# Ledger of designs, part 62: peptides against a protein of PDB entry 3KDP

Target 1, 230 residues: chain A of PDB entry 3KDP
Amino acid sequence: PFLIFIIANIPLPLGTVTILCIDLGTDMVPAISLAYEQAESDIMKRQPRNPKTDKLVNEQLISMAYGQIGMIQALGGFFTYFVILAENGFLPIHLLGLRVNWDDRWINDVEDSYGQQWTYEQRKIVEFTCHTPFFVTIVVVQWADLVICKTRRNSVFQQGMKNKILIFGLFEETALAAFLSYCPGMGVALRMYPLKPTWWFCAFPYSLLIFVYDEVRKLIIRRRPGGWVE

## One batch from the design tools (peptide; aimed at target 1 K164 I167 F168 A175)

Design b2_p28_6 (made by RFdiffusion4; failed a check: too like the target's own chain)
Pose (drawn by RFdiffusion4):
Structure b2_p28_6 (pose): chain A 230 residues (1-230), chain P 28 residues (1-28)
Amino acid sequence: as target 1 above (230 residues)
Amino acid sequence: SSSFTYIFLIIASILLVIGFFFLFLYFS
């Protein structure tokens, strides 16, 4: 988001104080939760790992959290900023520029895509209304994430969901976000504004995409263990 | 509206209760 904020001089979809709500808020518990994960094989049947090669974090990993499941998380994140604004007037393209004027605290008279003229606090209360649910489609996608960052070889149907804690992390992560958006306060404290029902289910096809994509990966590997995908 | 706000808060609370139930099952 902060990247395109420079590219398409677009209204900032995801705010800073909003970001310290992912890993410090919703994300903490769900992540702590993997540490409680049983194995995928007789681990004490493999030679010991090798400090020089096969590191903790590596090419093949960053190529995933950043290069892959990372992007699909954003395409879902933007897609609802694009919805929050058009369902409220600003049909996408009439956005490719606004910021310069948009962020102006004096230009209280700015055309949308119909003619309507918005003040400052009037449209910002939509910009923050834009954060509030980017901050969700992010938590929504992290369901499909917290469930495939569960295993690295086994289908979720081979390993199942016996992690009676990780599941808690879900119920928490999600509900925490709702509370962070409906309590009388989170608006005037965090730029968090209540959401309309239709609003939550945005990232859903995307969460389910992230889900399906990861499942198919693992399959391939298990069908071709030396092959390219692995 | 206020009704929707309350419905969302109730649902969130229910979800937390369910979550704590799963957590309890872990400690049992």

Design b2_p28_6_s1 (made by RFdiffusion4, then SolubleMPNN; from b2_p28_6, 21 letters changed)
Fold by OpenDDE base, seed 1:
Structure b2_p28_6_s1 (fold): chain B 230 residues (1-230), chain A 28 residues (1-28)
Amino acid sequence: as target 1 above (230 residues)
Amino acid sequence: SEEEIKKVLEEAEELLKKGKELLKEFLE
């Protein structure tokens, strides 16, 4: 998200505090939960023929999978960001290069895509209104990520949700998202304004996409044991 | 190794604790 902000010079979709909340609040508990989850015995049962090379290959495959999931998460967040801004009159194409004027407190007549002028204060409210939905979108997408990370080969439906720590992580991140989204004063303190409940659903297509992607990946692995898709 | 996993978990728990404390301080 921050890289796209720099490259596209768009209004900041996700504030530093929100990023911190993602990193510390939503990513850590899941990571711990996954680490306590018994890796599917099939990953560990293959005695590394060469411990050094096989470890590297496994680390690379894991890194690639996390990288792909992270990209889908970012896309989900940006989708929500663009939808909110579009609803407020700022079409995606209009946002390109707008940052300089957007962040200038002395410019109180920044026009949206429809010629409506926006004061600095109004723009910042809209910007901060995007932070919460972006965060919530990441959390909702992470639900799918956490669920799919339980298994490497088996379908989630076959393995089931047996890890209590993972379930706790899902509740914790959801509770944090709800707290940050609806607790009074969060707009001032964290630059996260209250979120309409409808925006929770904006992430669901991407959550579903991750889920489908992983199920398809696992299906391919099951049909082609030893493939690079592992 | 199981020991390395435990170490990583302990480090993660410590980071989580620190993060929660920082978040709490920021919210107060």
Scores: peptide ipSAE 0.000, ipTM 0.227, DockQ to the pose 0.023
OpenDDE base, seeds 2, 3, 4, 5: peptide ipSAE 0.000, 0.000, 0.000, 0.000; ipTM 0.254, 0.240, 0.214, 0.236

Design b2_p28_6_s2 (made by RFdiffusion4, then SolubleMPNN; from b2_p28_6, 21 letters changed)
Fold by OpenDDE base, seed 1:
Structure b2_p28_6_s2 (fold): chain B 230 residues (1-230), chain A 28 residues (1-28)
Amino acid sequence: as target 1 above (230 residues)
Amino acid sequence: SKEEIEKALKEAEELLEEGKKLLEEFEE
């Protein structure tokens, strides 16, 4: 999120405090759950033929998996961000380079994609309205990511939801998301305005798409062992 | 590059439109 913000010069989709809440609150439990699930994954069940080389390969594979999860989470968050801004009249292309004018307190006539003028206060309300849905989207995407990461080759339906720590982590993230979204004062303290219940569902189609994509990928890998998709 | 950003944004718009269509199908 921060990299795209710097590169695209778009309005900030997520506040620094909210980012810290994600990093401290939502990333730790999934990381722990994934560490325990590594014992159930096909990666750790293979006895290292060579402990030094296999350790390095496993560390690289773990690092790549975490990197991919982070990228998918960012994509899901940005999807929700662009949906909200588009509903408020700001198309994604129009947001390019808009940050300078968006953050300027003296410019009260920033035009949206339809020529509607937005005051600084109105723009900041819309910006802060994105923070909570962005956070919730990350949590919902994390549910899918955690489920699909249980297995590299097997279907989620084949392995099932056996990890109690993962289930606990999902509940904790959901509880944190609910707390940050609905607790009084979070709009002022964290710049997270209360979320309409409908926005919880915004990430579900994306999560389903990722799930289907991952299942199709795994199916291809199973049918063509050693193919380019591995 | 600016062109890469514009391309990424165009791809994001396409994904957004697909996402909106999916949401509309679920609201129906």
Scores: peptide ipSAE 0.000, ipTM 0.188, DockQ to the pose 0.021
OpenDDE base, seeds 2, 3, 4, 5: peptide ipSAE 0.000, 0.000, 0.000, 0.000; ipTM 0.211, 0.220, 0.212, 0.189; seed 5 fails the geometry check

Design b2_p28_6_s3 (made by RFdiffusion4, then SolubleMPNN; from b2_p28_6, 21 letters changed)
Fold by OpenDDE base, seed 2:
Structure b2_p28_6_s3 (fold): chain B 230 residues (1-230), chain A 28 residues (1-28)
Amino acid sequence: as target 1 above (230 residues)
Amino acid sequence: SEEERQRMLEEAKKLLEEGRKLLEEFYK
């Protein structure tokens, strides 16, 4: 997320503290859960032909899966960010390169895509309004991603939600998201303004799409083992 | 102040890292 911010020179979609909350808070228990469940699944399905090689492969696969999840989460967050800014008059194309003027407190006439001028205070309110939904979107997308990553080849519907650690992780990250979104003072402390309950659902279509995509991917893998889609 | 925010951030990082270590120990 931060790399996209730097490369695109767009207004900051996610605060530094929020990034830390994601990296250290929301991803911790889910990552452990995935590592544990993946290890169990691999042990049960394949007798290790070579324990050393299989362990290394598993660690690499876990790392890749975690990296992919993070990228998908970031994409979901950015989607929500762009939606909110677009609703406030800033189209994605207009945001490109706008950061310099956006962050300049002396410029109080930054124009949106429709010619409306925004003061520095107004811009910062909109920016901070994006932080909480971005974070919540990551959490909501992570629900789907974690469920998807539970199985490599089998449908989620076939194995069900048996991992108690995963369930606990989902509750933890949701509770954290709720705390950061609605606890008094978070707007000042973390620059995360209170989130309207409706925004919790903004990521749901995206999560559903990811879920469907992964199920289709798994279906293809089952039909054509060893394909490039794996 | 930005300095206070950085201090709070560092403290939060430490707490989270400690929590991570504890969780890793529980799942070993």
Scores: peptide ipSAE 0.000, ipTM 0.207, DockQ to the pose 0.045
OpenDDE base, seeds 1, 3, 4, 5: peptide ipSAE 0.000, 0.000, 0.000, 0.000; ipTM 0.200, 0.217, 0.196, 0.229; seed 1 fails the geometry check

Design b2_p28_6_s4 (made by RFdiffusion4, then SolubleMPNN; from b2_p28_6, 21 letters changed)
Fold by OpenDDE base, seed 1:
Structure b2_p28_6_s4 (fold): chain B 230 residues (1-230), chain A 28 residues (1-28)
Amino acid sequence: as target 1 above (230 residues)
Amino acid sequence: SEEERKKVLEEAEELLKKGKELLEEFYK
């Protein structure tokens, strides 16, 4: 998220503290849950022919999986960010390069995509309004990602939600999201304004798409072992 | 390996601890 912010020079979609909350509060428990997860019986039944090479392959696979998950999460968050800003009159194309003017306190006439002028205070309110939904979107996407990452080949429906640590992680991240979204003072402390309950559902279509995509991928892998999708 | 899992878990716990400390510092 931060890299996209720098590259695109868009208004900050997510505060530094919020990023830390995501990284430490939402990603870590899931990562731990995955570490405790019983390796898919199919992966572990392969006697490591070469322990060193197989370890390296596993580390690479894990790293790639985490990298992909993080990218998908970021995309979900940015989707929500752009939706919110678009609803407030800032189309995505207009946001490109707007950061300099957006963050300038002395510019009180920043125009949106429709010619409406926004004061610095108004812009910051909108910016901070994006922080919470962005975070919540990441959490909601993480639900899907965690459930998906539980198995490489098996459908979620086949393996089920047996990992208590995973369930705890899902609960914790959801509770954290709710806390940050609705606890008084978070708007001032974390620049996370209260979230309308409807925004919780903004990420659901995205999460569903990821879920469906992964289930389809897994189905293909099951039908064609050793394919390029593996 | 169980050892690698343990190491990853330990690293994760350390990161969690550092993260909590950082969060506590920011809330102060």
Scores: peptide ipSAE 0.000, ipTM 0.190, DockQ to the pose 0.022
OpenDDE base, seeds 2, 3, 4, 5: peptide ipSAE 0.000, 0.000, 0.000, 0.000; ipTM 0.189, 0.184, 0.152, 0.186; seed 3 fails the geometry check

Design b2_p28_7 (made by RFdiffusion4)
Pose (drawn by RFdiffusion4):
Structure b2_p28_7 (pose): chain A 230 residues (1-230), chain P 28 residues (1-28)
Amino acid sequence: as target 1 above (230 residues)
Amino acid sequence: STTTYIFLIFATILFIIGFFFLYLYFSE
């Protein structure tokens, strides 16, 4: 988001104070939750790991959290900022520029994609309404995430969901977001504004994509263990 | 206002369910 904010001089989809709600808020508990994960094989049957090679964090990993499942999480994140604004007038393209004027506190008269003229606080209360649900499609996609950052070889149907804590992290993470968006306050405190029902289910095809993609990876590997995918 | 309350109730139910799963873990 902050990257395109520079590219397409677009209204900032995801705000800063909004970001310290992911890893400090919704994300904390779900992550703590993996540490409670049983194995995937006789671990005490493999030679010991080797401090020089096979590191904790590596190429093959960053190529995943950033290069892959990371992008699919954003395509889903933007897609609903694109929806929050068009369902409210600003059909996408009439966005490729606004910021310069948009962020102006004096230009209270700005054309949308129909003619309607928006003030400042009038349109910002939509910009923050834009954060509030980017901050969701992010929590929504982290369901499909917290469930495939669960295993690294086994299909979720081979390992199952016996993690009676990780599941809590879900119910928490999600509901925490709703509370962070409906309590009389989170708006005037966090630029968090209540959402309309149709609004939550945006990232859903995307959460389910992240989900399906990861499952198919693991399968390939288990079919071709020395192959390219692994 | 009704929709807001529905979401708040639903979120509360989610916590109750979540704490139920947490209890199941500590009961083992």

Design b2_p28_7_s1 (made by RFdiffusion4, then SolubleMPNN; from b2_p28_7, 22 letters changed)
Fold by OpenDDE base, seed 4:
Structure b2_p28_7_s1 (fold): chain B 230 residues (1-230), chain A 28 residues (1-28)
Amino acid sequence: as target 1 above (230 residues)
Amino acid sequence: DEERKRVLEEAEELLKKGKEELEEFYKE
């Protein structure tokens, strides 16, 4: 998010503190959960291979998969960001290069895509209104990520939800999202304005996309053992 | 500079009020 903010010169979609909350609050527990994940049933059935080479290959494949999922997550967040800004009159194309004027406290007549003038305070309100939905979108998409991380080959329906730490992680990140979104003062402290409950569902299509992607990937792995997708 | 400071203070106050109103709105 911050890199895109710099590159595209768009209003900041997510505050730095919120980014830290994602990193520490939502990513740490999942990482721990993966470490304590029980061996996948199909992994236990795999024939021994060269342990050095195959570990490296597996790590690379996992890294690639997470990278792809991360891109989908980012797209989900930015989609939510652009939707909110568009609802407030700022179309995505108009946001490009707008940062300088957007952040200038002395410019009180920044025009949206429809010619409406926005004061500095109004712009900051809408900017901060975007922070919470962006964060929530990431969290909701991470639900799918956490669930799919349990297995590499087996479907979620086959493997089941056995890792208590993973389940705890889902609740923790959800609770954190709810806290940051609805706790009084978060709009001032973290620049995260409260979010309508309906926005929690904005990320569901992306979560579904991740599930579909992962299930397709796993299906390919099952049908073509030893393929590049494994 | 003094006028700019005043305008900035007013903007910050309005921002604060806007945040409070938004919080109240989303509590409903």
Scores: peptide ipSAE 0.016, ipTM 0.331, DockQ to the pose 0.020
OpenDDE base, seeds 1, 2, 3, 5: peptide ipSAE 0.000, 0.008, 0.000, 0.015; ipTM 0.186, 0.273, 0.184, 0.325; seeds 2, 3 fail the geometry check

Design b2_p28_7_s2 (made by RFdiffusion4, then SolubleMPNN; from b2_p28_7, 21 letters changed)
Fold by OpenDDE base, seed 3:
Structure b2_p28_7_s2 (fold): chain B 230 residues (1-230), chain A 28 residues (1-28)
Amino acid sequence: as target 1 above (230 residues)
Amino acid sequence: DEERERVLKLAEELLKKGKELLKEYYEE
């Protein structure tokens, strides 16, 4: 999201502090929980044919898969961002190159797509209103990521949800998201204004997409061992 | 405000449940 902010010169969709909250608050506990996940029986039984090449290929494939998932997360966040700004009168095309004027506190007459003038304070409010739903979207998508990371080849339905630490991670990140979204003072501290609960559901299609994508990928791996999709 | 309180209460309940599940896991 930060790269798109720089390239497109749009208003900042997600604050730096919020990014840190994602990295430290929502990703650490889930990552630790995965360390306690039981290895797939097939992985444990299969000796690497070539430890150097197979490990490198596997690491590259894993990194590629996580990269793709990360792109879907970013797309979900940006979709929510553009919807909120559009609802407030700023169409996506109008946001391109607007950052310079948007961040200038001396310009109090920035026009939206409909000719309405926005003060610096008003446009900062709408910017901060976008931070929360972007963050929540990432968290909701991370639910799917955490679940699919339990296994490399087996379906989530086959492995089950037996790791209680993983389940705790899901609850912890959800509770953190709720706290950051609704606790008093978070608007000032993290530039995250309260979000309508309905916006939590806007991310569900993306979570479902990731889940379906991964299940299909795993199904292909199971049916075609040694394929390019591994 | 009422909606905020409901969400916070739900979050607290989820955290409590999560902690209970962890305790059960470590006791087994």
Scores: peptide ipSAE 0.006, ipTM 0.252, DockQ to the pose 0.853
OpenDDE base, seeds 1, 2, 4, 5: peptide ipSAE 0.000, 0.000, 0.000, 0.000; ipTM 0.208, 0.204, 0.209, 0.209; seed 1 fails the geometry check

Design b2_p28_7_s3 (made by RFdiffusion4, then SolubleMPNN; from b2_p28_7, 22 letters changed)
Fold by OpenDDE base, seed 1:
Structure b2_p28_7_s3 (fold): chain B 230 residues (1-230), chain A 28 residues (1-28)
Amino acid sequence: as target 1 above (230 residues)
Amino acid sequence: DEEIKRALELAEELLEKGRKLLEEFYKE
């Protein structure tokens, strides 16, 4: 998210403190839960032919999985960010290069995509309005990602949700999201304004799509072992 | 700049599709 912000010169979608809260508060427990997750019976039953090479392969696979999850989370967050800004009159294409004018307190006539002028204060309100939904979207996407990542090949329906640590992680990140979204003073302290309950559902279609995509992918892998989809 | 523009156009398309899906979901 931060890299896209720098490259695209768009208004800041998420504050630095909020990013730290995500990294430390929401990612750590889920990561631990995945580490304690029973290794897929298929991976552990294979006697490592070469312990050194197999360890390296596993580390690469884990790194790729975390990288993919992070990318999916970022996409979900940016989706929500762009939806909110679009609803407020700022289309994604209009946001390109707008940061310089957006952050300039002396410019009080920044135009949206429809020619409406926005004061600095109004722009900052809408910017900060994006922070909480962005965070919540990441949490909701993490629910799907964590459920999906339980098994590489097996369906979530086949393995079930037996990992108590995972359930605890989901609860913790949700509780943190609720705290940051609704606790008084968070708007001032973290620049996270209270979230309308409707925005909790903004990420659900995205999470569902990811879930369906992954289930279909896994189904294809099971039906055609060794295919290009692996 | 062109790649960023293309990425943003794609993002707009995805957003519009997402919005339509959401609207359909809330209308049912």
Scores: peptide ipSAE 0.000, ipTM 0.220, DockQ to the pose 0.020
OpenDDE base, seeds 2, 3, 4, 5: peptide ipSAE 0.000, 0.000, 0.000, 0.000; ipTM 0.229, 0.208, 0.213, 0.253; seed 2 fails the geometry check

Design b2_p28_7_s4 (made by RFdiffusion4, then SolubleMPNN; from b2_p28_7, 22 letters changed)
Fold by OpenDDE base, seed 1:
Structure b2_p28_7_s4 (fold): chain B 230 residues (1-230), chain A 28 residues (1-28)
Amino acid sequence: as target 1 above (230 residues)
Amino acid sequence: DEERKKVLEEAQKLLEKGKELLKEFYEE
């Protein structure tokens, strides 16, 4: 997210505090859940043919899978960001290079895609209005990530939701997202303005995409044990 | 089990650091 922000010179879609809330609030629970995840019985049954190479390959594959999931999460957040800004008159193309003028407090006549002038205060309200949905989008996408991280090979439907830590993580992330979105004072404290409940659904296609992607990946792994996808 | 414990300890350290950073941010 930060790299796209720098490269595109767009208004900041996520505040530093929201990034910290994501990193500390949402990424830690998956890590903890993975630490407590019982090794899939099928993975444990395969004696590593070569413990050094098989561990390295598995670590590389996990890192690649998480990298891909992280990219999809970022895309989901940016999609929500662009949708909100477009609804407020700023089309994605117009946002390119706008950051310098957007962040300048002395410029009160920044035009949107329709020629409407926006004061600095109005722009910051819209920016902060994007922070909450972006965060919520990441959380909703992370629901899928948490669920898929439970299993390396088996379908979520086969293993079920037996990991109490995973379930707790889903509730914690949801509660955190709800708290940050609707608690009074979060707009001032965290630059996160209240979110319309409808925006929670904007993330669901990406959550579903990650879920489908992982289920397909797992299906391929199950059908072709020892393939490049393992 | 040792690797799991290490990951858990690192996660707890990160959580504590995050709480401290959040506290510093709110006190500012």
Scores: peptide ipSAE 0.000, ipTM 0.195, DockQ to the pose 0.023
OpenDDE base, seeds 2, 3, 4, 5: peptide ipSAE 0.000, 0.000, 0.000, 0.000; ipTM 0.195, 0.205, 0.209, 0.195; seed 5 fails the geometry check

Design b2_p28_8 (made by RFdiffusion4)
Pose (drawn by RFdiffusion4):
Structure b2_p28_8 (pose): chain A 230 residues (1-230), chain P 28 residues (1-28)
Amino acid sequence: as target 1 above (230 residues)
Amino acid sequence: TSFIFLSIASILFIIGFIFLVIYFIEMF
């Protein structure tokens, strides 16, 4: 988001104070939760790991959290900023520029895609309304995430969901976001504004995509263990 | 509608805590 904020001079989809709600808020518990994960094989049957090679964090991993499942999480994140604004007037393209004027506190008279003229606080209360649900489609995609960052070889149907804590992290993560968006206050404190029902289910095809993509990966590997995918 | 959402969120917490209770019972 902050990257395109520079590219397409677009209204900032995800705000800063909004970001310290992901890993400090919703994400904390779900992550703590993996540490409670049983194995995937006789681990005490493999030679010991080797401090020089096979590191904790590596190429093959960053190529995933950043290069892959990372992007699919954003395509879903933007897609609803694109919806929050068009369902409220600003059909996408009439966005490729606004910021320069948009962020102006004096230009209270700015054309949308119909003619309607928006003040400052008038349109910002939509910009923050844009954060509030980017901050969701992010929590919504992290469901499909927190469930495939569960295993690294086994299908979820081979390992199942016996993690009676990780599941809590879900119910928490999600509900925490709702509370962070409906309590009389989170708006005037965090730029968090209540959402309309249709609004939450945006990232859903995307959460389910992240889900399906990861499952198919693991399968390939298990069918071709020395092959390219692994 | 906002109250429904808050109720649902509360129910989600309750359900979530049931999972923790079950986990701790099994630990003991």

Design b2_p28_8_s1 (made by RFdiffusion4, then SolubleMPNN; from b2_p28_8, 21 letters changed)
Fold by OpenDDE base, seed 1:
Structure b2_p28_8_s1 (fold): chain B 230 residues (1-230), chain A 28 residues (1-28)
Amino acid sequence: as target 1 above (230 residues)
Amino acid sequence: EIEEVLKKAKELLEKGREYLKEYLEELE
C-alpha cells in the first residue's frame, strides 16, 4: 500500500495510524494463532524425503502463497479506496499525481473529476473517510486469510473451525474494525471517520476470491500430492 | 494450553493497544 502511494502519487489511502492498527490489532492474533495451530495430520504423516531440500521448498512455496494472498488483500483495500473516492467525485485516473496538491493546506481549490473544488479540510475528510474502509477491507479479507492459514491441504469444510485462537482472532479483528469505524471521536483521535455499514460488503468479493484461491490450491494439492503448489 | 495461549494473545493485544495510544499521544 505504501509503495503504491509513493509510486502513483495518490492521496494516502491508508494512514500510519491505520497501519499500526492493522499490525498491532489485526496481525498479532493471527500470528499467535498460527504459532499454536495444530499441525495438519496429512503434513505430519509425510516424512520429508530430503529434510533439507523438502523443508526449504515447502517454506518457499508457503512464502509465495502468502505473498500472493497479501497482494490480493492490498488490491481489496485499494479497490475500496478507489470506490469511495469515485463516489466523492475523484476518479482513479484523476488521483494519479494529485498527492502534492492534495496535501497542500494552502490549495483550497483542488478540482475533482467533475470540476468541483475541494478545500483542504474537505479533502482531508474524504481521505480519512477512506482510511476506515481500507482498514475494514483488510480485516474482512483477513477473515479469509486466517481461515485458510489453518490448513495447508485440507479444505476449511473438512478441517472445520476448531481453533479457538483463530475464532478469537476473527472476533477481535471484527470488534476492532467496528470500534474504529463507529466509536465517537475516532475521526479526531485516529483520523478514521465513521464508515457506512454498506462498505463492509465491498471487501467480500476479495475475501471470497481468497477463499476460492485457497480451496482451488488445496484441491490441487489433494489431487497431486507433492506438486509445486504445496 | 489453549486458554493460556489465548491469555497471552490478549495480553499482547493489550500491549499493542497501549503502544498505539502512546504513539497517538505523541502525534497530538
Scores: peptide ipSAE 0.000, ipTM 0.235, DockQ to the pose 0.028
OpenDDE base, seeds 2, 3, 4, 5: peptide ipSAE 0.000, 0.000, 0.006, 0.000; ipTM 0.220, 0.225, 0.257, 0.261; seeds 2, 4 fail the geometry check

Design b2_p28_8_s2 (made by RFdiffusion4, then SolubleMPNN; from b2_p28_8, 21 letters changed)
Fold by OpenDDE base, seed 3:
Structure b2_p28_8_s2 (fold): chain B 230 residues (1-230), chain A 28 residues (1-28)
Amino acid sequence: as target 1 above (230 residues)
Amino acid sequence: EVEEVLEYAQKLLEEGKKYLEEYKKELE
């Protein structure tokens, strides 16, 4: 999220402190849970060929998987961000390069896509209104991503939900999201204004979509080992 | 306030560690 903010010069979609909260509060426990997830039956039957090379390959695969998850989360968050700004009169194309004027407190007549003028205070309210939904979207997407990461080839239904730590991680993420969204003072501390309950459900279609696509992908892998989708 | 959030996150992490230890014991 922060990289896109710098590259596109758009208003900041998520604060740095909130990003830190994601890294420390939502990603750590799930990552630990995945480390203790039972290996797929097919993987356990394979003897390690070369411990040095196989370990390195496995570490690279894990790193790539986490990188992909992060990208999917970012895409979901940015979708929510652009929807909220569009609902407030700022179309995505208008946001490109707007940061300089957006963050200038002396400019009180920044125009939206419809010619409405926004004061600095009004712009900051809209910006901070985006932070909470962006964060919540990441959490909701992370639910699906975490479940998806339990297996490489097997369905989630075949592997099961036996990892209690994974379940704990899901609840921990949700509890943290609720705390950051509704605890008094978080609007000032983290620039996260209270979220309408309806926004919790906005990411569900996306989460469901990625879950379905992954299950289909895994099904194809099981039926066609060594295919291009692997 | 930010410190409180961090403390809360740390608390959750510690609870997760405890849960992990219990889970390990259950698997033994």
Scores: peptide ipSAE 0.006, ipTM 0.223, DockQ to the pose 0.121
OpenDDE base, seeds 1, 2, 4, 5: peptide ipSAE 0.000, 0.000, 0.006, 0.000; ipTM 0.226, 0.235, 0.249, 0.244; seeds 4, 5 fail the geometry check

